# Ledger of designs, part 11: peptides against a protein of PDB entry 5B16

Target 1, 136 residues: chain A of PDB entry 5B16
Amino acid sequence: TPSRINHNERLEFLGDAVVEFLTSVHLYYLFPSLEEGGLATYRTAIVQNQHLAMLAKKLELDRFMLYAHGPDLCRESDLRHAMANCFEALIGAVYLEGSLEEAKQLFGRLLFNDPDLREVWLNYPLHPLQLQEPNT
Target 2, 136 residues: chain A of PDB entry 5B16 as posed
Amino acid sequence: TPSRINHNERLEFLGDAVVEFLTSVHLYYLFPSLEEGGLATYRTAIVQNQHLAMLAKKLELDRFMLYAHGPDLCRESDLRHAMANCFQALIGAVYLEGSLEEAKQLFGRLLFNDPDLREVWLNYPLHPLQLQEPNT

## One batch from the design tools (peptide; made by RFdiffusion4, then SolubleMPNN)

Design b2_p30_3_s1 (from b2_p30_3, 14 letters changed)
Fold by OpenDDE base, seed 3:
Structure b2_p30_3_s1 (fold): chain B 136 residues (1-136), chain A 30 residues (1-30)
Amino acid sequence: as target 1 above (136 residues)
Amino acid sequence: SAEERRNQEALAELERKVRELYEERRRAEA
């Protein structure tokens, strides 16, 4: 329905911001000596449609998309774009109905298959170089 | 594409850096 589509687009809008924010915050704290250009490079790679579509596939959103929108997804690029949008909408919904913390946990679980790396991403130690800016 | 290759390389480098942080933490806790 049109109302459902509009709702999903709004959730996607919100989710896009949440994904970018979470990515930025974690990169900032994990790599206190990395220049802005390097941080931006990692952020771009994480939030690109192809990567988000890969994360969406871990949630089996590809099966959902093919079931719900199969006739409209004749191209692989269309499927990736749709999956990325769906992933953003999902993160937006988790934030809206739950919290930023819940969105962070879900996103972190998907970013790394290795639970040890996942733990580092989610629970980064405070680095001495970060102490020079304690209010940030 | 060239852009996709750059992004894949960036993701791989990110994983390597996070792994280094993990190893440092593991050694500190041992």
Scores: peptide ipSAE 0.646, ipTM 0.933, DockQ to the pose 0.910
Fold by OpenDDE base, seed 1:
Structure b2_p30_3_s1 (fold): chain B 136 residues (1-136), chain A 30 residues (1-30)
Amino acid sequence: as target 1 above (136 residues)
Amino acid sequence: SAEERRNQEALAELERKVRELYEERRRAEA
């Protein structure tokens, strides 16, 4: 229905911002000596549709999409795009109905399959110079 | 595409860097 479509688009809008924010914050703290260009490069790679679609597949959203929209998703590129959007909407919903922390945990669990790397991503110590910043 | 290849390379590099951080942390805690 049009109302459901609009709601999903709004959630996607919110989720896009949340994903970008979480990505930016974690990269910023993990790599305190990395220049803006490098940070942006990693962020772009993380939030690209291709990658988000891969994350969505870990949640088996592809099965959902094929069930709900199979006839309209004959091309793999269309499916990937739809999956990326669906993933954003999901993150948006988690943030909206839950919290930023819950969105952070979900996103982190999906970013790295290796639990050790996941722990590093989710739990980053502040660099000594960052501790001196008043509003960090 | 070339863009996709660049992004995949960036993701791979990111993983390597995060792994390095992990190893550094382990050494510091040992």
Scores: peptide ipSAE 0.647, ipTM 0.934, DockQ to the pose 0.937
Fold by OpenDDE base, seed 5:
Parts: C-alpha cells; structure tokens; sequence
Structure b2_p30_3_s1 (fold): chain B 136 residues (1-136), chain A 30 residues (1-30)
C-alpha cells in the first residue's frame, strides 16, 4: 500500500542518518589522529550501498527481498540497492522503536564478524583531547 | 567498479587498523 511504502521510505530516511551518525562517531573516537579526509574515506566505504547490502545479507534480507520483490529485483545492482535501503529502514526502525544504543549494538555486530574487532569498535578508548570535549 | 574496489580496500584497511588497536589494548591490559 502507498502508506506502507511511505512508511518504509521514512524509516530509510531516518536509518540513513543513524547509520552515518554511528559510523562517524565511532570512527572519530577510534582514530583521534586521523584527518577528516581519512575519516570520510572510511565512512564512505562503510555506508556505501554495496557494504550495507553485505550487512543486510547477514540478516538474510536478501531472502526477504526475493520473497517480497523477486520479480523486480532480477539485477544484482537492483537487489543490492534494495537491500541497502531495507537495511537503512531496519536501523531506522530499531532506533525509532528501540534506542540509539540498540541500533549501535546491532550495527556493530554486523560490521565485524570477529568478536575482538567488534569489541574494539563498540568500546573504543577516549583520547585525552576527546575527554575535554563538552559534547562527547 | 573502481570506486567499489577502492571502498573494499578501505574496508580492509579499516579492519587492519582496528585489529592493531585490539592488539595494542591486549598488550596494555596484560
């Protein structure tokens, strides 16, 4: 229905912002000496449709997409784009109905399969200069 | 595409850097 489509698009809009925000924050804290260009490079890589689609695949959203929209997603690029959008909508929904923390945890779990790397990503140490920031 | 390859390389580099951070923390906590 048009209402459902609109709702998903709105969730995608929200999720896009959440994903970008979480990515930015974690990169900022993990790499205090990395210049803006480097941070932006990693952020771009993390939030690109190809990568988000890969994360979505971990949640088997590809199966969901094929089930719900199979005939319209015959092209790999179309499926990837749809999966990325669906992933954003999912994160948006988690944030909306849950919390930013829940979105953070979910996103972090998907970013790294290695639990050690995941731990670093989720629990980064704060640099002394970062501790001085009023709005951390 | 070339862009996709660059992004994949960036992701790989990110993983390496995060791993380095892990190893540093592990040594510091030991």
Amino acid sequence: as target 1 above (136 residues)
Amino acid sequence: SAEERRNQEALAELERKVRELYEERRRAEA
Scores: peptide ipSAE 0.644, ipTM 0.933, DockQ to the pose 0.935
Fold by OpenDDE base, seed 4:
Structure b2_p30_3_s1 (fold): chain B 136 residues (1-136), chain A 30 residues (1-30)
Amino acid sequence: as target 1 above (136 residues)
Amino acid sequence: SAEERRNQEALAELERKVRELYEERRRAEA
């Protein structure tokens, strides 16, 4: 069995992919007329470490990190990176132990504080043209 | 950093766009 550190790194790897995928899918459906460059711009902003660290703070992962690592995270940038990684690992774990749907719900709840905007993000409509696209 | 500022601006724009979608849906359902 892998070490706990190795396991967390693996979860982070998985979580990074899940966050990227969920972000991409939701942006794709929400903005059917937005070009790839625009979609990529929003995706980059959503998945950047600074933003993920902010989402992590909503889960009070900062308190956890300070408790667990305290003196090792003296620099604010180090703490942000660690929190972002921890957030990815958490999403990875939710996906692994639960489902993509559970990961989606958690991620969506954190992305938007406004419940109305959250609902739009989570319950995106399928565009008719998207339904007509080949799946091969 | 400049990159962080650009990303924050993008996030703000995203929120505005999602809000517009919400308002459009709300009007359509009314």
Scores: peptide ipSAE 0.645, ipTM 0.933, DockQ to the pose 0.938

Design b2_p30_3_s2 (from b2_p30_3, 11 letters changed)
Fold by OpenDDE base, seed 5:
Structure b2_p30_3_s2 (fold): chain B 136 residues (1-136), chain A 30 residues (1-30)
Amino acid sequence: as target 1 above (136 residues)
Amino acid sequence: DEEERRNEEALEELRERLRKLYEERKRERE
């Protein structure tokens, strides 16, 4: 049986993929005319540790981290990295135990404090001129 | 650092683009 550490690392692995996937999908549909470089720029910004750590703070994961690992997280950068990993593990867990949709909703709610932007992010109807990807 | 700054700028730009999309949708509903 895997250790707790192993479980968390595995969840982080999964969560990392989920976060990147969700981000990619939303950006792809929201900006059909944006070149790959632009899409990648936004994705990088969204999924970077610093940003994910900020999202984690909205869930008060910082309090959790300080409670559980305070003495080991003396550097702010270390805390941010740990928070980002924890956030990924959380998203991984939500996906694993729930669904991709639930992960999407949670992630979207955290991405934007502005409800208008949140609405746009979560509700991205297909652009009239957007080409449909072939179903294989 | 510089990378962090670039990412923050990207996020700001993203939010602005989303705002524009929101306003466009709002006009379409009127």
Scores: peptide ipSAE 0.647, ipTM 0.935, DockQ to the pose 0.931
Fold by OpenDDE base, seed 2:
Structure b2_p30_3_s2 (fold): chain B 136 residues (1-136), chain A 30 residues (1-30)
Amino acid sequence: as target 1 above (136 residues)
Amino acid sequence: DEEERRNEEALEELRERLRKLYEERKRERE
């Protein structure tokens, strides 16, 4: 069994991929006429450390990080980076121990405070041409 | 920084586009 530290880094690795995958899939289906550059722009914005750190704050990971690490994270940029990594590890753990669907739901709930936007994000209609592709 | 600003603007634009989609769906349900 790997050490706790190594395990967290591995979960972060997995979570990074899951977050990017979920983001990509949702953007792809939601905006069938948007060019790749536009899709990439939104994906970058969603998965950037600053944004993931904000999502982590909704889970009060900032309080946890300050409790666990204290002065080691006294710099704002260091805290944001650590929170983003922790968030990715959390999503990785949810996927690993639960399912992609559970990760999707958790991520979606955190992405949008507005329930209307959340509904659109999580429950999008498929474009007729997209119906030819397998569900992801 | 400039990159952070651009990303925040992109998120705002995304939320606006999602709002438009929501309103379109709402009209279709009515």
Scores: peptide ipSAE 0.653, ipTM 0.936, DockQ to the pose 0.913
Fold by OpenDDE base, seed 4:
Structure b2_p30_3_s2 (fold): chain B 136 residues (1-136), chain A 30 residues (1-30)
Amino acid sequence: as target 1 above (136 residues)
Amino acid sequence: DEEERRNEEALEELRERLRKLYEERKRERE
C-alpha cells in the first residue's frame, strides 16, 4: 500500500541517520587521534550500500526482498540497494520502537563477526566527563 | 570496482585498528 511504502521510506530516512550517527560516535571515541578524513573514510565504508547490504544479508533480507519485490529486483545492484534501504528501515524501526541502545547493539552485532572486535566497537571509551558521572 | 575495493580496504584497516585496541585493553587488564 502507498501508506506502507511511505512509512517504510520514513523509517529508512530515520535509520539512515541512526546508522550514520552510531557509526560517527563510535569512530569518534574509538580513535581520538584520527583526523576527520580518516574518520570519514571509515564511516563512508561502513554506511555504503554494499556494506549495509552485506549486513542485511546476515538477516536473510535478500530472501525477503526477493519474496516481496522479486519482479522489481532483476539486477544484483538493485537488490543490494534495496537491501541497504531495508536495513536502514529496520534500524530506524528498532530505534523508533525500541531505543538507540537497541539499535546500537543490533548494528554492532552485525558489523563484526569477530566477538573481540565487536566488544571493542560496542564498548567504546567513555568521554572523560562521562567517567566523572558514572551513574549516567 | 575501485570504490568497492577502497571500501573493503577501509573496513579491513578498521578491523585491524580495532584489533589493536582490543589487544591494548587486554594488556591493561593483565
Scores: peptide ipSAE 0.652, ipTM 0.936, DockQ to the pose 0.862
Fold by OpenDDE base, seed 1:
Structure b2_p30_3_s2 (fold): chain B 136 residues (1-136), chain A 30 residues (1-30)
Amino acid sequence: as target 1 above (136 residues)
Amino acid sequence: DEEERRNEEALEELRERLRKLYEERKRERE
């Protein structure tokens, strides 16, 4: 078995892909008339380290990081980067041990504090134009 | 920092667009 560090890096790799995939899928279906540039702008904003670190803070991962790596994370920027990576690893682990649905629900619940926005994000209707396209 | 500002603005815009969608759905159900 790989070392714990190697395992976490692999989970980050997986989690990064899951976060980006979920973000892309939701944006794509929620805004069927939005051009690629607009979709990419929102995706970038959602998956940036600063934002993921904010989501990580909601899970109190900052306390975990300070406990485990306090002396090595004296800079705020270093802490944010580490928190973002830890968040990705967590999402990767949820997907790996659970399912994509569980990862989607966790991620969606953290994205918005407003429950109305959560509902819209997690429950999007299929647009008529999208329904006309074959599922390939 | 400029990039962070742009991203924050994008998130705010996204939340506003989602709010509009929510209100539209609410009106359709009423």
Scores: peptide ipSAE 0.652, ipTM 0.936, DockQ to the pose 0.940

Design b2_p30_4_s1 (from b2_p30_4, 15 letters changed)
Fold by OpenDDE base, seed 5:
Structure b2_p30_4_s1 (fold): chain B 136 residues (1-136), chain A 30 residues (1-30)
Amino acid sequence: as target 1 above (136 residues)
Amino acid sequence: SELERNEKILKELEEKLRKLLEERKREEAR
């Protein structure tokens, strides 16, 4: 049985994949005319550590991290990195213990403060060509 | 800065989503 540290690292590994996957899928469906470079640009912006750390802050993980690790996180950059990892681990845990749908919902709620934008992100219309895709 | 660049990209994304929202609203109103 892995240690707690190893478990968290494994969850982070899983969460990283889930976050990237969800982001990719939504961008793909939302913007059917956007070229790969544009899709990749948005994905990078969404999944990079500084953004994930911002999402983590919405869950008050910063307070949690400071409580749990305080002295080890003196620099903002260290805190952001830790928060991003923690966020990934959280998403990984949600997926593992729950479902991809639950991870999707949580991630979507955090991505946008505007509920209307959340709705668009989570409930995107399918392009006619996308309706023909086998794995929607 | 990298942060500013990222924020700009995310803003552009939100703008694109907002356009989609408005388009959807117009279509649903028909």
Scores: peptide ipSAE 0.616, ipTM 0.915, DockQ to the pose 0.874
Fold by OpenDDE base, seed 1:
Order: structure tokens, then sequence, then C-alpha cells
Structure b2_p30_4_s1 (fold): chain B 136 residues (1-136), chain A 30 residues (1-30)
């Protein structure tokens, strides 16, 4: 229904911001010596639709999309785009009904298959110089 | 392709994270 679509679009909007924010924060603290351009490059790679669609597949959202939309998503590009949007909506919903921390944990778990890298991503130490900055 | 470029970037990110991991391990071992 139109109302459901609108709600999903709103969640997508929120989720997009959450994903962007989380990505930015983690990159910022993990790589204190990396220039803005480098940070932006990694962020773009992480949050682009193609990558988010890949993350969505880990949650089997592809099967959900095919069930819900069927032949309307016959093209792979269309499916990927839809999956990315759905993923954003999911993150938005997790943030909305849960917390930013919950969204962070979910997103982090999906970003890396390697548990060690996942831990590095989620549990970043603050560089001594960063500790000297005014409180966030 | 754009996809390949982006995948390469993500691999570079993983390499950077792996370096950080190794540094942490060294610190914990001390």
Amino acid sequence: as target 1 above (136 residues)
Amino acid sequence: SELERNEKILKELEEKLRKLLEERKREEAR
C-alpha cells in the first residue's frame, strides 16, 4: 500500500543517514592520520548501493525481495538497488526501535566476515592525540 | 570496472585493519 511504501521510504532515509554516520565515525577514529580524501574514499566504497546489496544478501534479503516482488526484479541491477534500499530501511528500523548501538553492532557484524577484523572495526582505540580534542 | 575498483578499495581497507590488528596483538603481548 502507498502508506507502507512511504513508511519504508522514510526508514530508508533514516537508515541511510545512520549507515553514513557510523561509517564516518569508525573510519575517523580508526585512521587518525588518514586525510579527508582517503576517509571519503573508504566511506564511499562502504556505503554504495552495490556494497550494501552484498551485505543485504547476508541477511537473505534477496530471497525476501524475490518473494515479495518476483518478476518485477528480473534484472540484477534492479534487485541490487532494491536490496540496498531495503537494507537501509532495516538499519533505520533497528535504530528507530532499538538504538544506535544496536545498529552499529548489526552493521559491523555484516561488514566483515573475519571476526578479527570485525572486532577491530567495532572496538577502535582512541589515539592519544584524539584524546586531547574537546569532548565530542 | 567500477565494481572492481570499489572491491579493491575495500580490500585495501581490510589490509589497513589487519595492520591495526597486528599492532594490537603486539601491544597485548608486551
Scores: peptide ipSAE 0.620, ipTM 0.917, DockQ to the pose 0.846
Fold by OpenDDE base, seed 3:
Structure b2_p30_4_s1 (fold): chain B 136 residues (1-136), chain A 30 residues (1-30)
Amino acid sequence: as target 1 above (136 residues)
Amino acid sequence: SELERNEKILKELEEKLRKLLEERKREEAR
């Protein structure tokens, strides 16, 4: 329905910002000697649609998309784009209904298959303000 | 290709994280 589309687009808008922010913060703290250009390069690689679609696939959103919207997804590129958008909407919803911390944890778990790398990504100290977001 | 370049960048990121992990393990072992 049009209302659902509007709602999802709003969540996607929010999720895009959350993903961008979390990525930026972690890269900043993990690599204190890396110049802006390097940080931006890694950020771009992490947040681009192709990569987000890969993360979405780990949640089997591809099967969901094909089930719900298969007739409208004629191209592989269309599916990837839809998956990326859905992933952003999911992160937005987690932030909205939960917290930034919950979004951080979910995103980190999906970024790396190796649990050790997940731990490195998630356990570097962050700015205290990031933990002050109230749970909703 | 763009995909290949992006995959390489992500691999480099993982390598950097692996190095950080190894350094932490060495410090904890002391």
Scores: peptide ipSAE 0.619, ipTM 0.916, DockQ to the pose 0.798
Fold by OpenDDE base, seed 4:
Structure b2_p30_4_s1 (fold): chain B 136 residues (1-136), chain A 30 residues (1-30)
Amino acid sequence: as target 1 above (136 residues)
Amino acid sequence: SELERNEKILKELEEKLRKLLEERKREEAR
């Protein structure tokens, strides 16, 4: 259905921005002394389709994609890209229907299997030099 | 490969986060 396809693509568009925004904010606060290049490097690594596909696999989106679109995803690379897009759409939907906080929590839970690292990622104190910035 | 390079970067990130965690634990223990 064209309407459903358009909806998914729009959600993907939104989700892409949300994922990048959340990643940027967390990296910015976690590493106040890290230069822009370093921040960008980590952001790129986190939001790359290959990584998002790995996160998607934790949600068993690979099974979903193969069930729904198996014939169109004969290549593993195609599957990874599709999974990443689907993951972005999911995050977009969570943000749209829920909140940025819910998107943040879901994304954080998937980023790290280690609960301790997850806690560090999700819960960061405001750095004194960052207190002049608006609250996020 | 690009995948390996990306995984390396992500591993470095985890190491940085681990360092932050350890620093927090030390501060809490003081």
Scores: peptide ipSAE 0.621, ipTM 0.917, DockQ to the pose 0.835

Design b2_p30_4_s2 (from b2_p30_4, 11 letters changed)
Fold by OpenDDE base, seed 4:
Structure b2_p30_4_s2 (fold): chain B 136 residues (1-136), chain A 30 residues (1-30)
Amino acid sequence: as target 1 above (136 residues)
Amino acid sequence: EEERRNEEILKELEEKVRELLEERKEEEER
């Protein structure tokens, strides 16, 4: 009964919170001496539509959006906004159907292309199961 | 301007994470 649009919007709503939460938690633990203003600055940069759209592009969501919604996307700004929303919906779906850890892993994988930097990010906070894995 | 600023912030973040990586490496080598 509910439209696919409504479903996507709901997932986006959830994903927005998950992205915000993951970003906040990791920044908090990564930089224990950084003031709130600095934390907020990094968070804003990470979660803004332009950045999320860039992350979405790594998943080729740009091509997906053009394929599925091309007629509705006349400008690049519209595309970026749609990509960001779609990315949030994706994260929301991963969280909903998987776990916060899975969402964390996906998000971290996209945040950093450098696997060493990625590992640092993902270790803050370190999931208990990750304690059994070799440090990189 | 805002986009440029945010890109710079993200680069700064990456460098800060890199610093943490180097610190970890130094600790592991100790």
Scores: peptide ipSAE 0.637, ipTM 0.921, DockQ to the pose 0.801
Fold by OpenDDE base, seed 5:
Structure b2_p30_4_s2 (fold): chain B 136 residues (1-136), chain A 30 residues (1-30)
Amino acid sequence: as target 1 above (136 residues)
Amino acid sequence: EEERRNEEILKELEEKVRELLEERKEEEER
């Protein structure tokens, strides 16, 4: 229905912002000495549709997409784009109905398969300068 | 090609995070 489509698009809009924000925050804290260009490079790689689609696959959204939209997704690129959008909508929904923390946890779990690396990402040590300015 | 570049960037990121992990382990063991 048009209303459902609009709702999904709105969730994608929100989710896009949440993913961008979470990525930015974590990169900022993890790499306090990395210049903006480097931070932006990592962020771009993380949040682009190709990567988000890979994360979506971990949630088996590809199966969902093929089930729901198979005829419309005959090209791999189309599927990836749709999966990325679906992933954004999901993150948006988690944030909207849950919390930013829940979105953070979900996103972090998907970013790293290695639980130890995941832990670093999710629970990064604060740099001394960051400790001095905790509201950053 | 763009995808390859981004994959390399992501691998680099993972290695950087791994370095942080190792540093943390060393600090905890100290």
Scores: peptide ipSAE 0.636, ipTM 0.922, DockQ to the pose 0.890
Fold by OpenDDE base, seed 2:
Structure b2_p30_4_s2 (fold): chain B 136 residues (1-136), chain A 30 residues (1-30)
Amino acid sequence: as target 1 above (136 residues)
Amino acid sequence: EEERRNEEILKELEEKVRELLEERKEEEER
């Protein structure tokens, strides 16, 4: 049986890929005229540790991190890094134990506080073969 | 500085998504 630390690191690895994938797919379909550089710029901003830490805070993962690792997280930057990693692990777990759709929904809910903007983001399919004719 | 830049990029993204939302609303109203 792998250690909990090893398990969390593996989940983080998976979650990082899932977040990257979901972000890439949605940006790709949302902005069909945007060049690769622009797509990459938005993706980088979305998946950066600072942003993921912000998303993690919405789930109150900061409270969890302080409880579990408080003594080792004296600096705010260290806490943000840990929160981002924890967020990735969570997404990885949701994908692993649930589905890509569930990960998509969770991620989308956190990305946009405005439910209307959230709906725009979430309306795009996660598989190219399931692509419907875009209205815009 | 890099963090500030990325925050601005995220803000720009939100604005772009909002533009798409408005376009969709206009189309639905027609």
Scores: peptide ipSAE 0.639, ipTM 0.922, DockQ to the pose 0.809
Fold by OpenDDE base, seed 1:
Structure b2_p30_4_s2 (fold): chain B 136 residues (1-136), chain A 30 residues (1-30)
Amino acid sequence: as target 1 above (136 residues)
Amino acid sequence: EEERRNEEILKELEEKVRELLEERKEEEER
């Protein structure tokens, strides 16, 4: 069994892919007339560490990180990076031990504070994670 | 600067989603 650190890194790896996939799929279906460049711009903004850290704060991961690693996180940038990584690991764990649907629901709940906007984001057909690009 | 730009992009996204919401509401009212 790998160390806890290695396990968390693996979960981050998985979570990063899940977050990017979900973001891509939802944007793709939400905006059928938006060109690739526009889709990529929104995706980048959603999945960047600064934004993921904001989402992590909604789950009080900042308090968790400060409790566990406060002395090592003196800089705000370090805290944000750590929070983003922790968020990715969390999403990875939710997918691994739960389902892609559960990860989708959690991520959607955090993306939009407005429940009505959240419903718009979530209410689109999704495909299972695949190696190939989704068809239409 | 980049952080500010990304925040603006996210606000634009939210606005676009809101537009979709309003369109959906209008369709349901018919």
Scores: peptide ipSAE 0.640, ipTM 0.924, DockQ to the pose 0.828

Design b2_p30_4_s4 (from b2_p30_4, 18 letters changed)
Fold by OpenDDE base, seed 5:
Structure b2_p30_4_s4 (fold): chain B 136 residues (1-136), chain A 30 residues (1-30)
Amino acid sequence: as target 1 above (136 residues)
Amino acid sequence: SELERNRAILEELRRLLAEKLEERRRREAE
C-alpha cells in the first residue's frame, strides 16, 4: 500500500541518519588522531550501499527481498541497492521502536564477525581530550 | 575496482582496531 511504502521510505530516511551518526561517533572516539579525511574515508566505506547490503545479507534480508519482490530484483545491483535500503529501514525501525543503544548493538554485531574487534568497536576508551568536549 | 578499494579500506579499519586491542591488552597486563 502507498502508506506502507511511505512508512518504509521514512524509516529508510531515519535509518540512513542513524547509521551515519553511529559510524561517525565510533570513528571519532576510536581514532582521536585521525584527520577528517581519514574519518570520512572509513565512514564512506562503512555506510555505502555495497557494504550495507553485505550487512543485510547477514540478516538474510536477501532471502526476504527475493521472497517479497522476486523478479523485480533479478539484477544483482538492484538487489544490493534494495538490500541497503532495507537495512537502513531496519536500523531506523530499531531506533524508532527501541533505542539508539539497540541500534548501536545491532550495527556493531553486524560490522564485525570477530568478537574481539567488535568489542573494541563497541567499547572504546575515551581519549583524555575527548573527555573535555562539551558535547561528549 | 571500487569494491576492492572499499574492501581494502575496511580491512585497514580492522587492522587498526586490532592494534588498539593489542594496546589495551598490553596496558591491562602492566
Scores: peptide ipSAE 0.611, ipTM 0.917, DockQ to the pose 0.876
Fold by OpenDDE base, seed 1:
Structure b2_p30_4_s4 (fold): chain B 136 residues (1-136), chain A 30 residues (1-30)
Amino acid sequence: as target 1 above (136 residues)
Amino acid sequence: SELERNRAILEELRRLLAEKLEERRRREAE
């Protein structure tokens, strides 16, 4: 049986991929005329550690981290990095134990406080040309 | 700063989504 640390790192690995994938898919379908560079720019902004740490605060993961590792997290930057990793592990766990859809819903809920924008993000119509894609 | 730049990018994303929302609302109203 792997150590708890190893398990968490594995979940982070999985969660990182899930967050990256979900972000990419949503951006791709939402903005069919946006060039690759633009898509990549938005993706980077969404998935970078500083932003994920902000999302983690919405789940009060900061309180958890301080409770569990407070003495080791003296620097704010260290806390943010740890929170981002914890967030990835959480998403990984949701995907692993639940489904990609559940991970999608959780991630979308956290990404946007505005429910209308969240609705657009989660429920995007496909462009007519995208409907013709063989891999649709 | 890099943080400010990224915040601006996210704000731009929100504006784009808002535009799509308005487009949807216009279609629904027609």
Scores: peptide ipSAE 0.615, ipTM 0.918, DockQ to the pose 0.862
Fold by OpenDDE base, seed 3:
Structure b2_p30_4_s4 (fold): chain B 136 residues (1-136), chain A 30 residues (1-30)
Amino acid sequence: as target 1 above (136 residues)
Amino acid sequence: SELERNRAILEELRRLLAEKLEERRRREAE
């Protein structure tokens, strides 16, 4: 059995891909006339560490991180990076133990506080590669 | 700043989604 740290790093690796994939797919379907540069700009804004850290804060991961690792997080930037990584690991775990759909729903709920905007984001179809997810 | 720029980008995204929502509502009302 791998160490907890190793396991979290692996989950982060997976979660990073899931977050980027979901973001890309939704943007692609939502904005069929938007050029690649625009799509990439929105994707970057959504998946960058600072934004993911803000999403993590909605789950109170900041309190968790300070409780568990406070002495190791002496800089605000360190905390943001740790929160972003933890968020990715969480999404990775949801995908791994649940499904891509569950990861999609969780991510969408966090992306938008406005339920109407959330609905617009979530109600567009996903790529057929959704079917390629492992059965757990 | 970078933070300001990225915040503005996300706000623009929200506006675009809102426009889509309003368009849908208009069609449903017809």
Scores: peptide ipSAE 0.612, ipTM 0.916, DockQ to the pose 0.771
Fold by OpenDDE base, seed 2:
Parts: structure tokens; C-alpha cells; sequence
Structure b2_p30_4_s4 (fold): chain B 136 residues (1-136), chain A 30 residues (1-30)
């Protein structure tokens, strides 16, 4: 239905922003000495469609997409793109219906299989210089 | 390939996080 498609696209739009924002914030705080170019490189790697599609696969969105839109997803690249979009829509929905914190937690859980690395990602201490100049 | 490059970048990120974890643990052990 047109309404559902539009709604999903809107959620995708929102989710894209949320994913990029969360990624940016975490990288910024985790790596206070990393230059902008490095931050951008890691962000790109995290939020690119190929990576998001891999995260989506953890939620079995591939099966969902094939069930719902199989005829339109004959190419692997099309499937990956659709999965990434669906993932963004999911994050957008979690943010919209829940909170940024919930989106952060979900995203973090999927980003890192290693619980220790996940903990570092989610619960990073602020750098002393960042504490002194939180708005810098 | 681009995919391989991006995978390497993510692996580097994981290594950096691991280093932070180790550093934290060392400080906590002091």
C-alpha cells in the first residue's frame, strides 16, 4: 500500500539519521585524539549499506525481505540494499516509538558480538579533556 | 575490494576498542 511504503521510507529516513548520529557520537567520545578524517572513515564503515545489511541479517531481515519482496530482490546487491533500508527503518521505529537510548542499545548489541567490546562501545568513559570542555 | 577494505576498517576499530578495554583493565588492576 502507498501509505505503508511512504511510512517505511520515512522511518528509513529517520533511522539513517539516528544510526549516523549514534555512530558519530560514540566515535567522537571514544577517540578524542583521532582526526576528523579517521572518524569519518570509521563512521562510513559502520553505517554503509553493506555493513548494515550484515547487521540486518542478524535479525533475519533477509528472510523477511525475501518473503515480502522476493520477486524484486533477485540480485544480491538489491537484497543487501533492501536489508540495509529495512534495518534503518527498524532503528527509526525503535527511536520513534521508544527512545534514543533504546536505539543505541539495539544498535550496539548488533554492532559487536563480543560483549566486552560492546561494553566499551556503549559505556565509554569521557576523556578528561572532554570533561573539562564538554562543548568543544 | 571495497568490501575487503571496509571489513579491514571494522577490524581495526575492534582492535582499538580492545586496546581501550585492556588499558581500562590495567588501570583497574593498579
Amino acid sequence: as target 1 above (136 residues)
Amino acid sequence: SELERNRAILEELRRLLAEKLEERRRREAE
Scores: peptide ipSAE 0.616, ipTM 0.918, DockQ to the pose 0.844

